Peptides against a protein of PDB entry 5GWM. Designs and how they scored, part 5

Target 1, 52 residues: chain A of PDB entry 5GWM
Amino acid sequence: DSAISKEDEERYQKLVTENEQLQRLITQKEEKIRVLRQRLVERGDAKGTELN

## One batch from the design tools (peptide; aimed at target 1 L22 K32)

Design b1_p11_6_s4 (made by RFdiffusion4, then SolubleMPNN; its pose is not in this set)
Fold by OpenDDE base, seed 1:
Structure b1_p11_6_s4 (fold): chain B 52 residues (1-52), chain A 11 residues (1-11)
Amino acid sequence: as target 1 above (52 residues)
Amino acid sequence: APLPPLPPPVL
């Protein structure tokens, strides 16, 4: 039985943690994009509609 | 035991 080495398990858990951090970062960027789009709509900047 | 599958890359 090739038990997963402790080092391979620690490496896996690091990748899981990094993936969760990246998912949070994506969500934060998506929310920032949403807020920026909303501000462009509120300003009526016809130039902002060209960026969508 | 085989390693568990890696988490899918963040998209």
Scores: peptide ipSAE 0.116, ipTM 0.698, DockQ to the pose 0.058
OpenDDE base, seeds 2, 3, 4, 5: peptide ipSAE 0.115, 0.114, 0.113, 0.116; ipTM 0.698, 0.698, 0.695, 0.699

Design b1_p11_7 (made by RFdiffusion4)
Pose (drawn by RFdiffusion4):
Structure b1_p11_7 (pose): chain A 52 residues (1-52), chain P 11 residues (1-11)
Amino acid sequence: as target 1 above (52 residues)
Amino acid sequence: ELVEFEEEEFE
């Protein structure tokens, strides 16, 4: 592409890379916190305190 | 530039 140079590409490629990294880091905690969620359901802490 | 994220251990 004459307009879309290495510049636009590198910015996009690195961006998708950023996405792949931290979405995985979320899932790691989520799956484990998900169990905590169920446990918190028994404690009634499922909602916590959301006054906003 | 690339912004990188470090992985942390979680239990």

Design b1_p11_7_s1 (made by RFdiffusion4, then SolubleMPNN; from b1_p11_7 with V3I F5Y)
Fold by OpenDDE base, seed 5:
Structure b1_p11_7_s1 (fold): chain B 52 residues (1-52), chain A 11 residues (1-11)
Amino acid sequence: as target 1 above (52 residues)
Amino acid sequence: ELIEYEEEEFE
């Protein structure tokens, strides 16, 4: 059993935390994309959805 | 209804 060093465990925990932050940002952008796609399907045109 | 995007600075 290769005992993971305390330093490697701290690096791993940092990467897990950063990954969780990035996953939240992905989910937020995916929801924005979902809303835009729904509006494009319902309206048949881009005139009702401005991105800024 | 508008969708506002904030510019996210990526660290």
Scores: peptide ipSAE 0.062, ipTM 0.675, DockQ to the pose 0.041
OpenDDE base, seeds 1, 2, 3, 4: peptide ipSAE 0.058, 0.059, 0.058, 0.059; ipTM 0.670, 0.673, 0.669, 0.666

Design b1_p11_7_s2 (made by RFdiffusion4, then SolubleMPNN; from b1_p11_7, 4 letters changed)
Fold by OpenDDE base, seed 5:
Structure b1_p11_7_s2 (fold): chain B 52 residues (1-52), chain A 11 residues (1-11)
Amino acid sequence: as target 1 above (52 residues)
Amino acid sequence: MLIEYEEVEFE
């Protein structure tokens, strides 16, 4: 029975926690990119509608 | 075996 050592379980939980933090950071940056892209489109479209 | 974790600060 290869019971994972308590030390290996604590290392695993640290990596899981770090991965969750990195995933949250990715999601925040992706949302920021989405909002900035949307604002650029809306500003582009607003300038395009003033020329027609 | 101590694994030294380098904390990468993300700015």
Scores: peptide ipSAE 0.043, ipTM 0.581, DockQ to the pose 0.134
OpenDDE base, seeds 1, 2, 3, 4: peptide ipSAE 0.029, 0.025, 0.029, 0.043; ipTM 0.505, 0.475, 0.509, 0.600

Design b1_p11_7_s3 (made by RFdiffusion4, then SolubleMPNN; from b1_p11_7, 5 letters changed)
Fold by OpenDDE base, seed 5:
Structure b1_p11_7_s3 (fold): chain B 52 residues (1-52), chain A 11 residues (1-11)
Amino acid sequence: as target 1 above (52 residues)
Amino acid sequence: KLVEYEEVVVE
């Protein structure tokens, strides 16, 4: 049985940790996009209410 | 508030 080397296990754990960090970054960017979209909608609605 | 994030650099 070719057991994974200790060095390959350490490399794998590094990649898992990096992937978790990237997933957090994706979620943060998605939230930033959501907030920016909401502000654009609110500004559109505010302009619509001043024209009535 | 805008969300702040740390950019992860992958080598």
Scores: peptide ipSAE 0.055, ipTM 0.668, DockQ to the pose 0.125
OpenDDE base, seeds 1, 2, 3, 4: peptide ipSAE 0.030, 0.043, 0.037, 0.029; ipTM 0.533, 0.594, 0.555, 0.525

Design b1_p11_7_s4 (made by RFdiffusion4, then SolubleMPNN; from b1_p11_7, 4 letters changed)
Fold by OpenDDE base, seed 5:
Structure b1_p11_7_s4 (fold): chain B 52 residues (1-52), chain A 11 residues (1-11)
Amino acid sequence: as target 1 above (52 residues)
Amino acid sequence: ELKVFKEEVFE
């Protein structure tokens, strides 16, 4: 029974923490993309309303 | 969602 060494457990916990940080960064970028797309739509609509 | 899995090898 290869008991996972304390060093391997610490390496695993580091990878879990890094994975959580990467997931937060993905979510932040996805939200930024959403907001930018929404602002482009609103600016398109604003240019359409100046001609009516 | 990103996941890290630990594989346990049983002898």
Scores: peptide ipSAE 0.076, ipTM 0.678, DockQ to the pose 0.024
OpenDDE base, seeds 1, 2, 3, 4: peptide ipSAE 0.076, 0.074, 0.070, 0.066; ipTM 0.680, 0.676, 0.669, 0.680

Design b1_p11_8_s1 (made by RFdiffusion4, then SolubleMPNN; its pose is not in this set)
Fold by OpenDDE base, seed 2:
Structure b1_p11_8_s1 (fold): chain B 52 residues (1-52), chain A 11 residues (1-11)
Amino acid sequence: as target 1 above (52 residues)
Amino acid sequence: RPPLPPQPPVP
């Protein structure tokens, strides 16, 4: 077992935490997009911005 | 849906 250095463990934990934060941010943006799409449909402003 | 960030490697 390659003993993971204390520095590599700290880097790994940072990447795990950052990944979880980015996943939460993606979910929040997806929900915001859903709500905005619904409001555009309700207003009749159905000129589709193609989300590339 | 935007892609998820790459998962960190499991040590």
Scores: peptide ipSAE 0.058, ipTM 0.658, DockQ to the pose 0.040
OpenDDE base, seeds 1, 3, 4, 5: peptide ipSAE 0.045, 0.034, 0.054, 0.050; ipTM 0.650, 0.545, 0.650, 0.659

## One batch from the design tools (peptide; aimed at target 1 I26)

Design b1_p12_1 (made by RFdiffusion4)
Pose (drawn by RFdiffusion4):
Structure b1_p12_1 (pose): chain A 52 residues (1-52), chain P 12 residues (1-12)
Amino acid sequence: as target 1 above (52 residues)
Amino acid sequence: ELEELEEEEERA
């Protein structure tokens, strides 16, 4: 592409890389916290305190 | 999203 140079590409490529990194980091915690969520359901802490 | 998960860990 004459307009879309290495510049636009590198910016996009690195960006998708950023997405891949931290979406995985989320999932790790989420799956484990998901179990905590169920446990918190028995405690009634499922909602916590959301006054906002 | 990571901060929300940290808050859920603090609740636990």

Design b1_p12_1_s1 (made by RFdiffusion4, then SolubleMPNN; from b1_p12_1, 4 letters changed)
Fold by OpenDDE base, seed 4:
Structure b1_p12_1_s1 (fold): chain B 52 residues (1-52), chain A 12 residues (1-12)
Amino acid sequence: as target 1 above (52 residues)
Amino acid sequence: KLEELEKLEELA
């Protein structure tokens, strides 16, 4: 059984942590985009579709 | 629509 070295396990754990941080950042930006698009639609409805 | 989205990004 090829035991993964402690150094390889530590490298893997760093990549997992970085991936989780990047996924949180993606989710935050996607939510921001959703909110901005919703506000744009609401403003368009209030202005009678004058949004160019 | 894109210009208004950019303005909303500056305010948010």
Scores: peptide ipSAE 0.028, ipTM 0.624, DockQ to the pose 0.155
OpenDDE base, seeds 1, 2, 3, 5: peptide ipSAE 0.029, 0.029, 0.030, 0.031; ipTM 0.630, 0.622, 0.634, 0.637; seeds 1, 2, 3, 5 fail the geometry check

Design b1_p12_1_s2 (made by RFdiffusion4, then SolubleMPNN; from b1_p12_1, 6 letters changed)
Fold by OpenDDE base, seed 3:
Formats: structure tokens, C-alpha cells, sequence
Structure b1_p12_1_s2 (fold): chain B 52 residues (1-52), chain A 12 residues (1-12)
């Protein structure tokens, strides 16, 4: 069984860390999209309330 | 580990 080198393990851990960072970034963007959508709804509701 | 490395490299 070929033992994985320390260098290969370090590369793997870097990719895992990067993947986690990217996942956090995706989550942040998704949350931003959610907030923007909510603001659009609130603005629509405010305009509707002003017209009524 | 090496298989996981290859899989992650394909995504990067």
C-alpha cells in the first residue's frame, strides 16, 4: 500500500481548507441574495401600502 | 487521500 507523502497530505489539507473557505463564501453570497430579495419584497409592500 | 486530492483538483 503506497503511503501518502507528507507533501501530498499538506496539499490535500490546503484543498480542504480552500473548499471550506469557498463554501463559506457561497453561504455569504446566498445570504446576501436572500437579504436583497427581502428588501425588494419590503419595497414592493411599502409601495403597495402607500398606494392603498 | 490521493483520490480525494484528485477529486478536489478537478473542482479547482
Amino acid sequence: as target 1 above (52 residues)
Amino acid sequence: LLEKLKKLEELA
Scores: peptide ipSAE 0.059, ipTM 0.655, DockQ to the pose 0.025
OpenDDE base, seeds 1, 2, 4, 5: peptide ipSAE 0.049, 0.041, 0.047, 0.053; ipTM 0.647, 0.577, 0.648, 0.610; seed 1 fails the geometry check

Design b1_p12_1_s4 (made by RFdiffusion4, then SolubleMPNN; from b1_p12_1, 4 letters changed)
Fold by OpenDDE base, seed 3:
Structure b1_p12_1_s4 (fold): chain B 52 residues (1-52), chain A 12 residues (1-12)
Amino acid sequence: as target 1 above (52 residues)
Amino acid sequence: RLEELEKLEELA
């Protein structure tokens, strides 16, 4: 029964926590990109409406 | 990071 050392378990938990943080950051950035794209469309439509 | 986690999980 290969019990993981306490040191290896602490390393594993750090990697798990970091991956969770990175996943949250990716989701936040993807949402920000979505919002920015929507604002660009709205500004493009506003300029198009002004020119029409 | 995921590959390192998978390797640690394999050692568990």
Scores: peptide ipSAE 0.054, ipTM 0.657, DockQ to the pose 0.019
OpenDDE base, seeds 1, 2, 4, 5: peptide ipSAE 0.053, 0.034, 0.019, 0.029; ipTM 0.600, 0.598, 0.446, 0.579; seeds 2, 5 fail the geometry check

Design b1_p12_2 (made by RFdiffusion4; failed a check: too like the target's own chain)
Pose (drawn by RFdiffusion4):
Structure b1_p12_2 (pose): chain A 52 residues (1-52), chain P 12 residues (1-12)
Amino acid sequence: as target 1 above (52 residues)
Amino acid sequence: ENEQLQRRLTQL
């Protein structure tokens, strides 16, 4: 592409890379916290305190 | 998207 140079590409490529990294880091915690969520359901802490 | 993901990761 004459307009879309290495510049636009590198910016995009690195950006998708950033997405892949931290979406996985979330999942790690979510799956474990998910179990905590069920446990918190028994405690009634499922909602916590959301006054906003 | 990355900003939202970063906020979600901070919340966790």

Design b1_p12_2_s1 (made by RFdiffusion4, then SolubleMPNN; from b1_p12_2, 5 letters changed)
Fold by OpenDDE base, seed 5:
Structure b1_p12_2_s1 (fold): chain B 52 residues (1-52), chain A 12 residues (1-12)
Amino acid sequence: as target 1 above (52 residues)
Amino acid sequence: RVEELKRRLEQL
């Protein structure tokens, strides 16, 4: 039974919290990429409609 | 090590 120190528990909890923060940031960036792709499609379609 | 840390934190 490796008695985990309080320092190891606190270090693990910091890594869990950081991982959750990074996962939220990834989700926000993925949504931003989706919105930017949609705006590029809408601009491409608008430019295609002006050329026809 | 990570699984044992997780188990101890879930018991607090």
Scores: peptide ipSAE 0.065, ipTM 0.654, DockQ to the pose 0.031
OpenDDE base, seeds 1, 2, 3, 4: peptide ipSAE 0.023, 0.059, 0.065, 0.059; ipTM 0.274, 0.650, 0.655, 0.649; seed 1 fails the geometry check

Design b1_p12_2_s2 (made by RFdiffusion4, then SolubleMPNN; from b1_p12_2, 6 letters changed)
Fold by OpenDDE base, seed 5:
Structure b1_p12_2_s2 (fold): chain B 52 residues (1-52), chain A 12 residues (1-12)
Amino acid sequence: as target 1 above (52 residues)
Amino acid sequence: RVEELKKRLEQL
């Protein structure tokens, strides 16, 4: 039995918590990118309709 | 090592 030290367990739990926070941040950035792309399309379509 | 740490956390 590789007795995991209490310090190694606390270190792992910190890394798990940090990973969950980073995953939430990635999802928020992906949603922001989606919204910005949609606004660029809408502005491109508005310019295309004004030029025709 | 990561799988051992995970199993230990599941035992608490």
Scores: peptide ipSAE 0.058, ipTM 0.642, DockQ to the pose 0.030
OpenDDE base, seeds 1, 2, 3, 4: peptide ipSAE 0.019, 0.054, 0.053, 0.053; ipTM 0.273, 0.636, 0.634, 0.633; seed 1 fails the geometry check

Design b1_p12_3 (made by RFdiffusion4)
Pose (drawn by RFdiffusion4):
Structure b1_p12_3 (pose): chain A 52 residues (1-52), chain P 12 residues (1-12)
Amino acid sequence: as target 1 above (52 residues)
Amino acid sequence: IEELEEKIEELE
């Protein structure tokens, strides 16, 4: 592309890379915290304190 | 992640 140069590409490519990294990092915690969620359900801590 | 997805959509 004459308009879309290496500039726009690199900015995009690196951005998708950022997305792939931390979306995995979330999943790791989520799956484990998901179990904690169930456990917190028995405690009644499922909601916590959300006054906002 | 939502901000990164919005930036990706703007660049697409």

Design b1_p12_3_s1 (made by RFdiffusion4, then SolubleMPNN; from b1_p12_3, 9 letters changed)
Fold by OpenDDE base, seed 3:
Structure b1_p12_3_s1 (fold): chain B 52 residues (1-52), chain A 12 residues (1-12)
Amino acid sequence: as target 1 above (52 residues)
Amino acid sequence: LEKLQQELQKLQ
């Protein structure tokens, strides 16, 4: 068993934590994009109903 | 993210 150095374990844990933070940020941005797209569709439909 | 996942895989 290659004993992982304490320094390599600390680097690994930093990368794990950063990955989890970035994944949360991606999910938040994707949800914001979804909501903005939905509002654009609703505004397009409102203009479509005004033209009919 | 892809780079970070590759770095994690190298440390495993």
Scores: peptide ipSAE 0.040, ipTM 0.616, DockQ to the pose 0.584
OpenDDE base, seeds 1, 2, 4, 5: peptide ipSAE 0.043, 0.040, 0.039, 0.045; ipTM 0.688, 0.677, 0.616, 0.691; seeds 1, 2, 5 fail the geometry check

Design b1_p12_3_s3 (made by RFdiffusion4, then SolubleMPNN; from b1_p12_3, 5 letters changed)
Fold by OpenDDE base, seed 3:
Order: structure tokens, then C-alpha cells, then sequence
Structure b1_p12_3_s3 (fold): chain B 52 residues (1-52), chain A 12 residues (1-12)
């Protein structure tokens, strides 16, 4: 059984930690995109009501 | 409009 070297485990844990950090950043950007899209819709609806 | 532009720039 080739036990995973301590160095390979430390490299793997760095990648896991980085992936978790990137996933948090993605979630934050996705929420910001959601808010911006909602504000664009509200502005579109306001212009649509002025054109009616 | 300007606040929305600022918030789009903060996404970069």
C-alpha cells in the first residue's frame, strides 16, 4: 500500500482550502450579480411604466 | 445609474 506521502497530503489540503476559498468568492459574486440583475429589472419596469 | 456602475466595477 503506497501510503500517500506527507508532502502529497499537504499539497492536496492546500488545493482543498484554495477550492473552498474560491467557492466562497464565487458565491459572493453570484449574489452580487443577482442584486445587480434585480436592480436592472426594476429600472426596466420603471421605464416600461413611463412608456405606458 | 452611477451606483449601479460602481457596483459592476466592484465585481472585477
Amino acid sequence: as target 1 above (52 residues)
Amino acid sequence: LEELKKEIEELR
Scores: peptide ipSAE 0.131, ipTM 0.786, DockQ to the pose 0.028
OpenDDE base, seeds 1, 2, 4, 5: peptide ipSAE 0.138, 0.128, 0.132, 0.138; ipTM 0.788, 0.781, 0.785, 0.787; seeds 1, 2, 4, 5 fail the geometry check

Design b1_p12_3_s4 (made by RFdiffusion4, then SolubleMPNN; from b1_p12_3, 6 letters changed)
Fold by OpenDDE base, seed 2:
Structure b1_p12_3_s4 (fold): chain B 52 residues (1-52), chain A 12 residues (1-12)
Amino acid sequence: as target 1 above (52 residues)
Amino acid sequence: LEKLKEEIEKLK
C-alpha cells in the first residue's frame, strides 16, 4: 500500500464529506418532487404532472 | 454518488 501524504488524505476526506452532503441534497429534492407530484395528482393538474 | 466514493477509494 503506497503511503499517501497528509494533504492527499485531507483532500480525500473533503471529497467524501462533499459526496455525502450532495447525496443528502439529492434525497431532499427527490422527496420534494414526490410530494409535488402527489399534490398535482390530488388537484387533477395533468399538465403539472407531465412536466415533472 | 456511492460510485464516486468507490472510484475515489480505488485511487488510494
Scores: peptide ipSAE 0.037, ipTM 0.604, DockQ to the pose 0.409
OpenDDE base, seeds 1, 3, 4, 5: peptide ipSAE 0.034, 0.033, 0.035, 0.034; ipTM 0.566, 0.553, 0.569, 0.566

Design b1_p12_4 (made by RFdiffusion4)
Pose (drawn by RFdiffusion4):
Structure b1_p12_4 (pose): chain A 52 residues (1-52), chain P 12 residues (1-12)
Amino acid sequence: as target 1 above (52 residues)
Amino acid sequence: TLREKLLEELLE
């Protein structure tokens, strides 16, 4: 592409890379916290305190 | 949401 240079590409590529990293990092904690969520259901802490 | 809070923490 004459308009879309290496500049636009690198910016996009690195960006998708950022997405891949931290979405995984989320899933790791989420799956484990998911179990905590069930446990908190028994404790009634499922909602916590959301006054906002 | 939980994912949004985790995302905010990871971006900090």

Design b1_p12_4_s1 (made by RFdiffusion4, then SolubleMPNN; from b1_p12_4, 5 letters changed)
Fold by OpenDDE base, seed 5:
Structure b1_p12_4_s1 (fold): chain B 52 residues (1-52), chain A 12 residues (1-12)
Amino acid sequence: as target 1 above (52 residues)
Amino acid sequence: SLRDKLRAELLA
């Protein structure tokens, strides 16, 4: 295994940060999906958009 | 881990 240069470490940290940002977005979308599904249940709606 | 995978891809 090669040593990580300073430049490589900076690039790596950028990727980690971007990954964290994407994870936050995923979490937000998953919460929205949960809320929408719950609203369908509460309303007794038998038909609607199913979200993953 | 995801971190290890990212590091491995950078150094490959």
Scores: peptide ipSAE 0.074, ipTM 0.682, DockQ to the pose 0.045
OpenDDE base, seeds 1, 2, 3, 4: peptide ipSAE 0.068, 0.070, 0.068, 0.074; ipTM 0.678, 0.679, 0.675, 0.681

Design b1_p12_4_s2 (made by RFdiffusion4, then SolubleMPNN; from b1_p12_4, 5 letters changed)
Fold by OpenDDE base, seed 3:
Structure b1_p12_4_s2 (fold): chain B 52 residues (1-52), chain A 12 residues (1-12)
Amino acid sequence: as target 1 above (52 residues)
Amino acid sequence: SLRERLLAELRA
């Protein structure tokens, strides 16, 4: 393969970092959704059990 | 490598 420029490496690393941040955010929101769903189940809320 | 291929896609 040809040599990789510094500019290309920097662009790649920015995308990697952004992807990692987004993955963490997804995990955090999924955990929040899990907790909220559990609370709805505990309350016997029918809508809570229908959530995807 | 995978890294080299991914970086190659960023080039014009």
Scores: peptide ipSAE 0.096, ipTM 0.714, DockQ to the pose 0.033
OpenDDE base, seeds 1, 2, 4, 5: peptide ipSAE 0.077, 0.088, 0.095, 0.083; ipTM 0.688, 0.711, 0.714, 0.695; seeds 1, 5 fail the geometry check

Design b1_p12_4_s3 (made by RFdiffusion4, then SolubleMPNN; from b1_p12_4 with T1S L11K E12K)
Fold by OpenDDE base, seed 1:
Structure b1_p12_4_s3 (fold): chain B 52 residues (1-52), chain A 12 residues (1-12)
Amino acid sequence: as target 1 above (52 residues)
Amino acid sequence: SLREKLLEELKK
């Protein structure tokens, strides 16, 4: 049977919401990293421009 | 629906 409980649906929705929140946070941090890298490039900081 | 999404994830 493919029937699921309301509790299972609620658990799934919580995980989806958490993942969406974490993805937003990742995106914000990635943008911050981009800005910091750009500032290092503008300074001509050779060490700061080294990419992993 | 939320039910359909959950069922799709369970099939992976």
Scores: peptide ipSAE 0.085, ipTM 0.679, DockQ to the pose 0.032
OpenDDE base, seeds 2, 3, 4, 5: peptide ipSAE 0.080, 0.083, 0.085, 0.058; ipTM 0.673, 0.678, 0.690, 0.647

Design b1_p12_4_s4 (made by RFdiffusion4, then SolubleMPNN; from b1_p12_4, 4 letters changed)
Fold by OpenDDE base, seed 4:
Structure b1_p12_4_s4 (fold): chain B 52 residues (1-52), chain A 12 residues (1-12)
Amino acid sequence: as target 1 above (52 residues)
Amino acid sequence: SLRDKLLEELKK
């Protein structure tokens, strides 16, 4: 393995941090979608349940 | 290695 520069390490850490933030955001949105879909099912909204 | 992880992130 070749040594990396300080700048390369900083770029890596920024990407890792950003990726973690994006993953949290994705999880939050997926949970929201799940809850909304469940509410539509509970209401018997056929049109809502057809959404993927 | 750290180098390999860096390269992996850059490919995303």
Scores: peptide ipSAE 0.081, ipTM 0.692, DockQ to the pose 0.042
OpenDDE base, seeds 1, 2, 3, 5: peptide ipSAE 0.075, 0.076, 0.069, 0.038; ipTM 0.671, 0.681, 0.659, 0.593

Design b1_p12_5_s1 (made by RFdiffusion4, then SolubleMPNN; its pose is not in this set)
Fold by OpenDDE base, seed 5:
Structure b1_p12_5_s1 (fold): chain B 52 residues (1-52), chain A 12 residues (1-12)
Amino acid sequence: as target 1 above (52 residues)
Amino acid sequence: RVEELRRRLEEL
C-alpha cells in the first residue's frame, strides 16, 4: 500500500483539528441560542404576570 | 479528498 505522504498526513490533521474547533463553536452557539430563548420566555412570563 | 485520506489511514 502506498504510505500516506507527510504532506497528506499534515493536511488530514489540520482538517481534524478544524472540524473539532468548528464542532465546539457550533455547540457554544447552540447553548447561547438556548439561553437567549430561555431569557425571552422569562421576560415574557414576567410581563404576563405584571399585566394579570 | 478527505474520505480518501481517512481510508488510507484506516489501511495502516
Scores: peptide ipSAE 0.059, ipTM 0.658, DockQ to the pose 0.031
OpenDDE base, seeds 1, 2, 3, 4: peptide ipSAE 0.019, 0.056, 0.058, 0.054; ipTM 0.364, 0.656, 0.659, 0.653; seed 1 fails the geometry check

Design b1_p12_5_s2 (made by RFdiffusion4, then SolubleMPNN; its pose is not in this set)
Fold by OpenDDE base, seed 4:
Structure b1_p12_5_s2 (fold): chain B 52 residues (1-52), chain A 12 residues (1-12)
Amino acid sequence: as target 1 above (52 residues)
Amino acid sequence: RVEELKERLKKL
């Protein structure tokens, strides 16, 4: 078995941890975008109802 | 290279 060097293992674990942190940040931004889009729709519908 | 390291880490 080609033993992974301790340095290669530590580099890989750092990349895994960073990727997990970035994925959590992406999910938080996507949820924020979803909520903002929904609020824009609700405000558009409210203005359409005032004109009837 | 990263996928090769990943598969080796699963065997430790």
Scores: peptide ipSAE 0.063, ipTM 0.649, DockQ to the pose 0.032
OpenDDE base, seeds 1, 2, 3, 5: peptide ipSAE 0.058, 0.062, 0.063, 0.046; ipTM 0.640, 0.648, 0.648, 0.638

Design b1_p12_5_s3 (made by RFdiffusion4, then SolubleMPNN; its pose is not in this set)
Fold by OpenDDE base, seed 5:
Structure b1_p12_5_s3 (fold): chain B 52 residues (1-52), chain A 12 residues (1-12)
Amino acid sequence: as target 1 above (52 residues)
Amino acid sequence: RVEELKRRLKQL
């Protein structure tokens, strides 16, 4: 039984917290990409309707 | 090692 030191537990908890923060940031960026793609489609459709 | 760390952190 490798007795994990208190320092190893604190280090792991920091990595878990950082990973949760990074996952929230990824989700926010994915949503921003979705919104930007939708706006590009709407602008493409607007140009297509002006050319017809 | 990671699963043992998770087990200990859940016991605190």
Scores: peptide ipSAE 0.083, ipTM 0.674, DockQ to the pose 0.030
OpenDDE base, seeds 1, 2, 3, 4: peptide ipSAE 0.080, 0.077, 0.078, 0.078; ipTM 0.670, 0.667, 0.666, 0.668

Design b1_p12_5_s4 (made by RFdiffusion4, then SolubleMPNN; its pose is not in this set)
Fold by OpenDDE base, seed 2:
Structure b1_p12_5_s4 (fold): chain B 52 residues (1-52), chain A 12 residues (1-12)
Amino acid sequence: as target 1 above (52 residues)
Amino acid sequence: EVEELKERLKQL
């Protein structure tokens, strides 16, 4: 077994936790975009659809 | 290296 240093384990764990936080943020932004697109469709606001 | 770190963290 290659001796992984405690520092390398801590660095990897930080990258994993950061990736999970970024994935949650992406999902929240995608849901917000979906809701905004639906509201533009309901309003008949064709100008809002050209900008996205 | 990254795959070894993944397998090690699963054993903790």
Scores: peptide ipSAE 0.066, ipTM 0.644, DockQ to the pose 0.034
OpenDDE base, seeds 1, 3, 4, 5: peptide ipSAE 0.063, 0.066, 0.055, 0.064; ipTM 0.641, 0.641, 0.626, 0.640

Design b1_p12_6 (made by RFdiffusion4)
Pose (drawn by RFdiffusion4):
Structure b1_p12_6 (pose): chain A 52 residues (1-52), chain P 12 residues (1-12)
Amino acid sequence: as target 1 above (52 residues)
Amino acid sequence: ELKEKLEELKEE
């Protein structure tokens, strides 16, 4: 592409890379916290305190 | 925080 240079590409490529990193980091915690969620259900802490 | 950052990255 004459308009879309290495600039636009690198910016996009690195950006998708950022997405791949931290979406995985979330899942790791989510899955484990998901179990905590169930456990918190028995405690009634499922909702916590959301006054906002 | 990571979910908000991911949303910001998708908007970019």

Design b1_p12_6_s2 (made by RFdiffusion4, then SolubleMPNN; from b1_p12_6, 4 letters changed)
Fold by OpenDDE base, seed 1:
Structure b1_p12_6_s2 (fold): chain B 52 residues (1-52), chain A 12 residues (1-12)
Amino acid sequence: as target 1 above (52 residues)
Amino acid sequence: KLREKLEELKKK
């Protein structure tokens, strides 16, 4: 039995928690990028309709 | 469960 030290188990649990927090932040940034891209398209289309 | 996941990470 390779007894994983209590310290290694605590270090691993910190990395799991940090990874979950970073994954939530990535999802929030991806949604923000999606919304900003959509607003850029809508502004491009609004300028294109004034030129016709 | 946590120990098994840590042993899987040591094998990569």
Scores: peptide ipSAE 0.043, ipTM 0.608, DockQ to the pose 0.052
OpenDDE base, seeds 2, 3, 4, 5: peptide ipSAE 0.043, 0.039, 0.043, 0.040; ipTM 0.611, 0.587, 0.617, 0.583

Design b1_p12_6_s4 (made by RFdiffusion4, then SolubleMPNN; from b1_p12_6 with E7K E8K)
Fold by OpenDDE base, seed 2:
Structure b1_p12_6_s4 (fold): chain B 52 residues (1-52), chain A 12 residues (1-12)
Amino acid sequence: as target 1 above (52 residues)
Amino acid sequence: ELKEKLKKLKEE
């Protein structure tokens, strides 16, 4: 069963942790984009909607 | 799902 070195397990765990951190950052940016788009709609700022 | 994959990796 031991085809995976301790070093490869540690590398895999780092990649999993980094992926989870990046996914949280994506979700935070998506929510920020949603809020900014809503504020542009509320202002009637049609020029801001053409750039996104 | 990922935690269970990591758990299986530790049991090998």
Scores: peptide ipSAE 0.050, ipTM 0.637, DockQ to the pose 0.057
OpenDDE base, seeds 1, 3, 4, 5: peptide ipSAE 0.044, 0.042, 0.044, 0.041; ipTM 0.619, 0.617, 0.626, 0.629

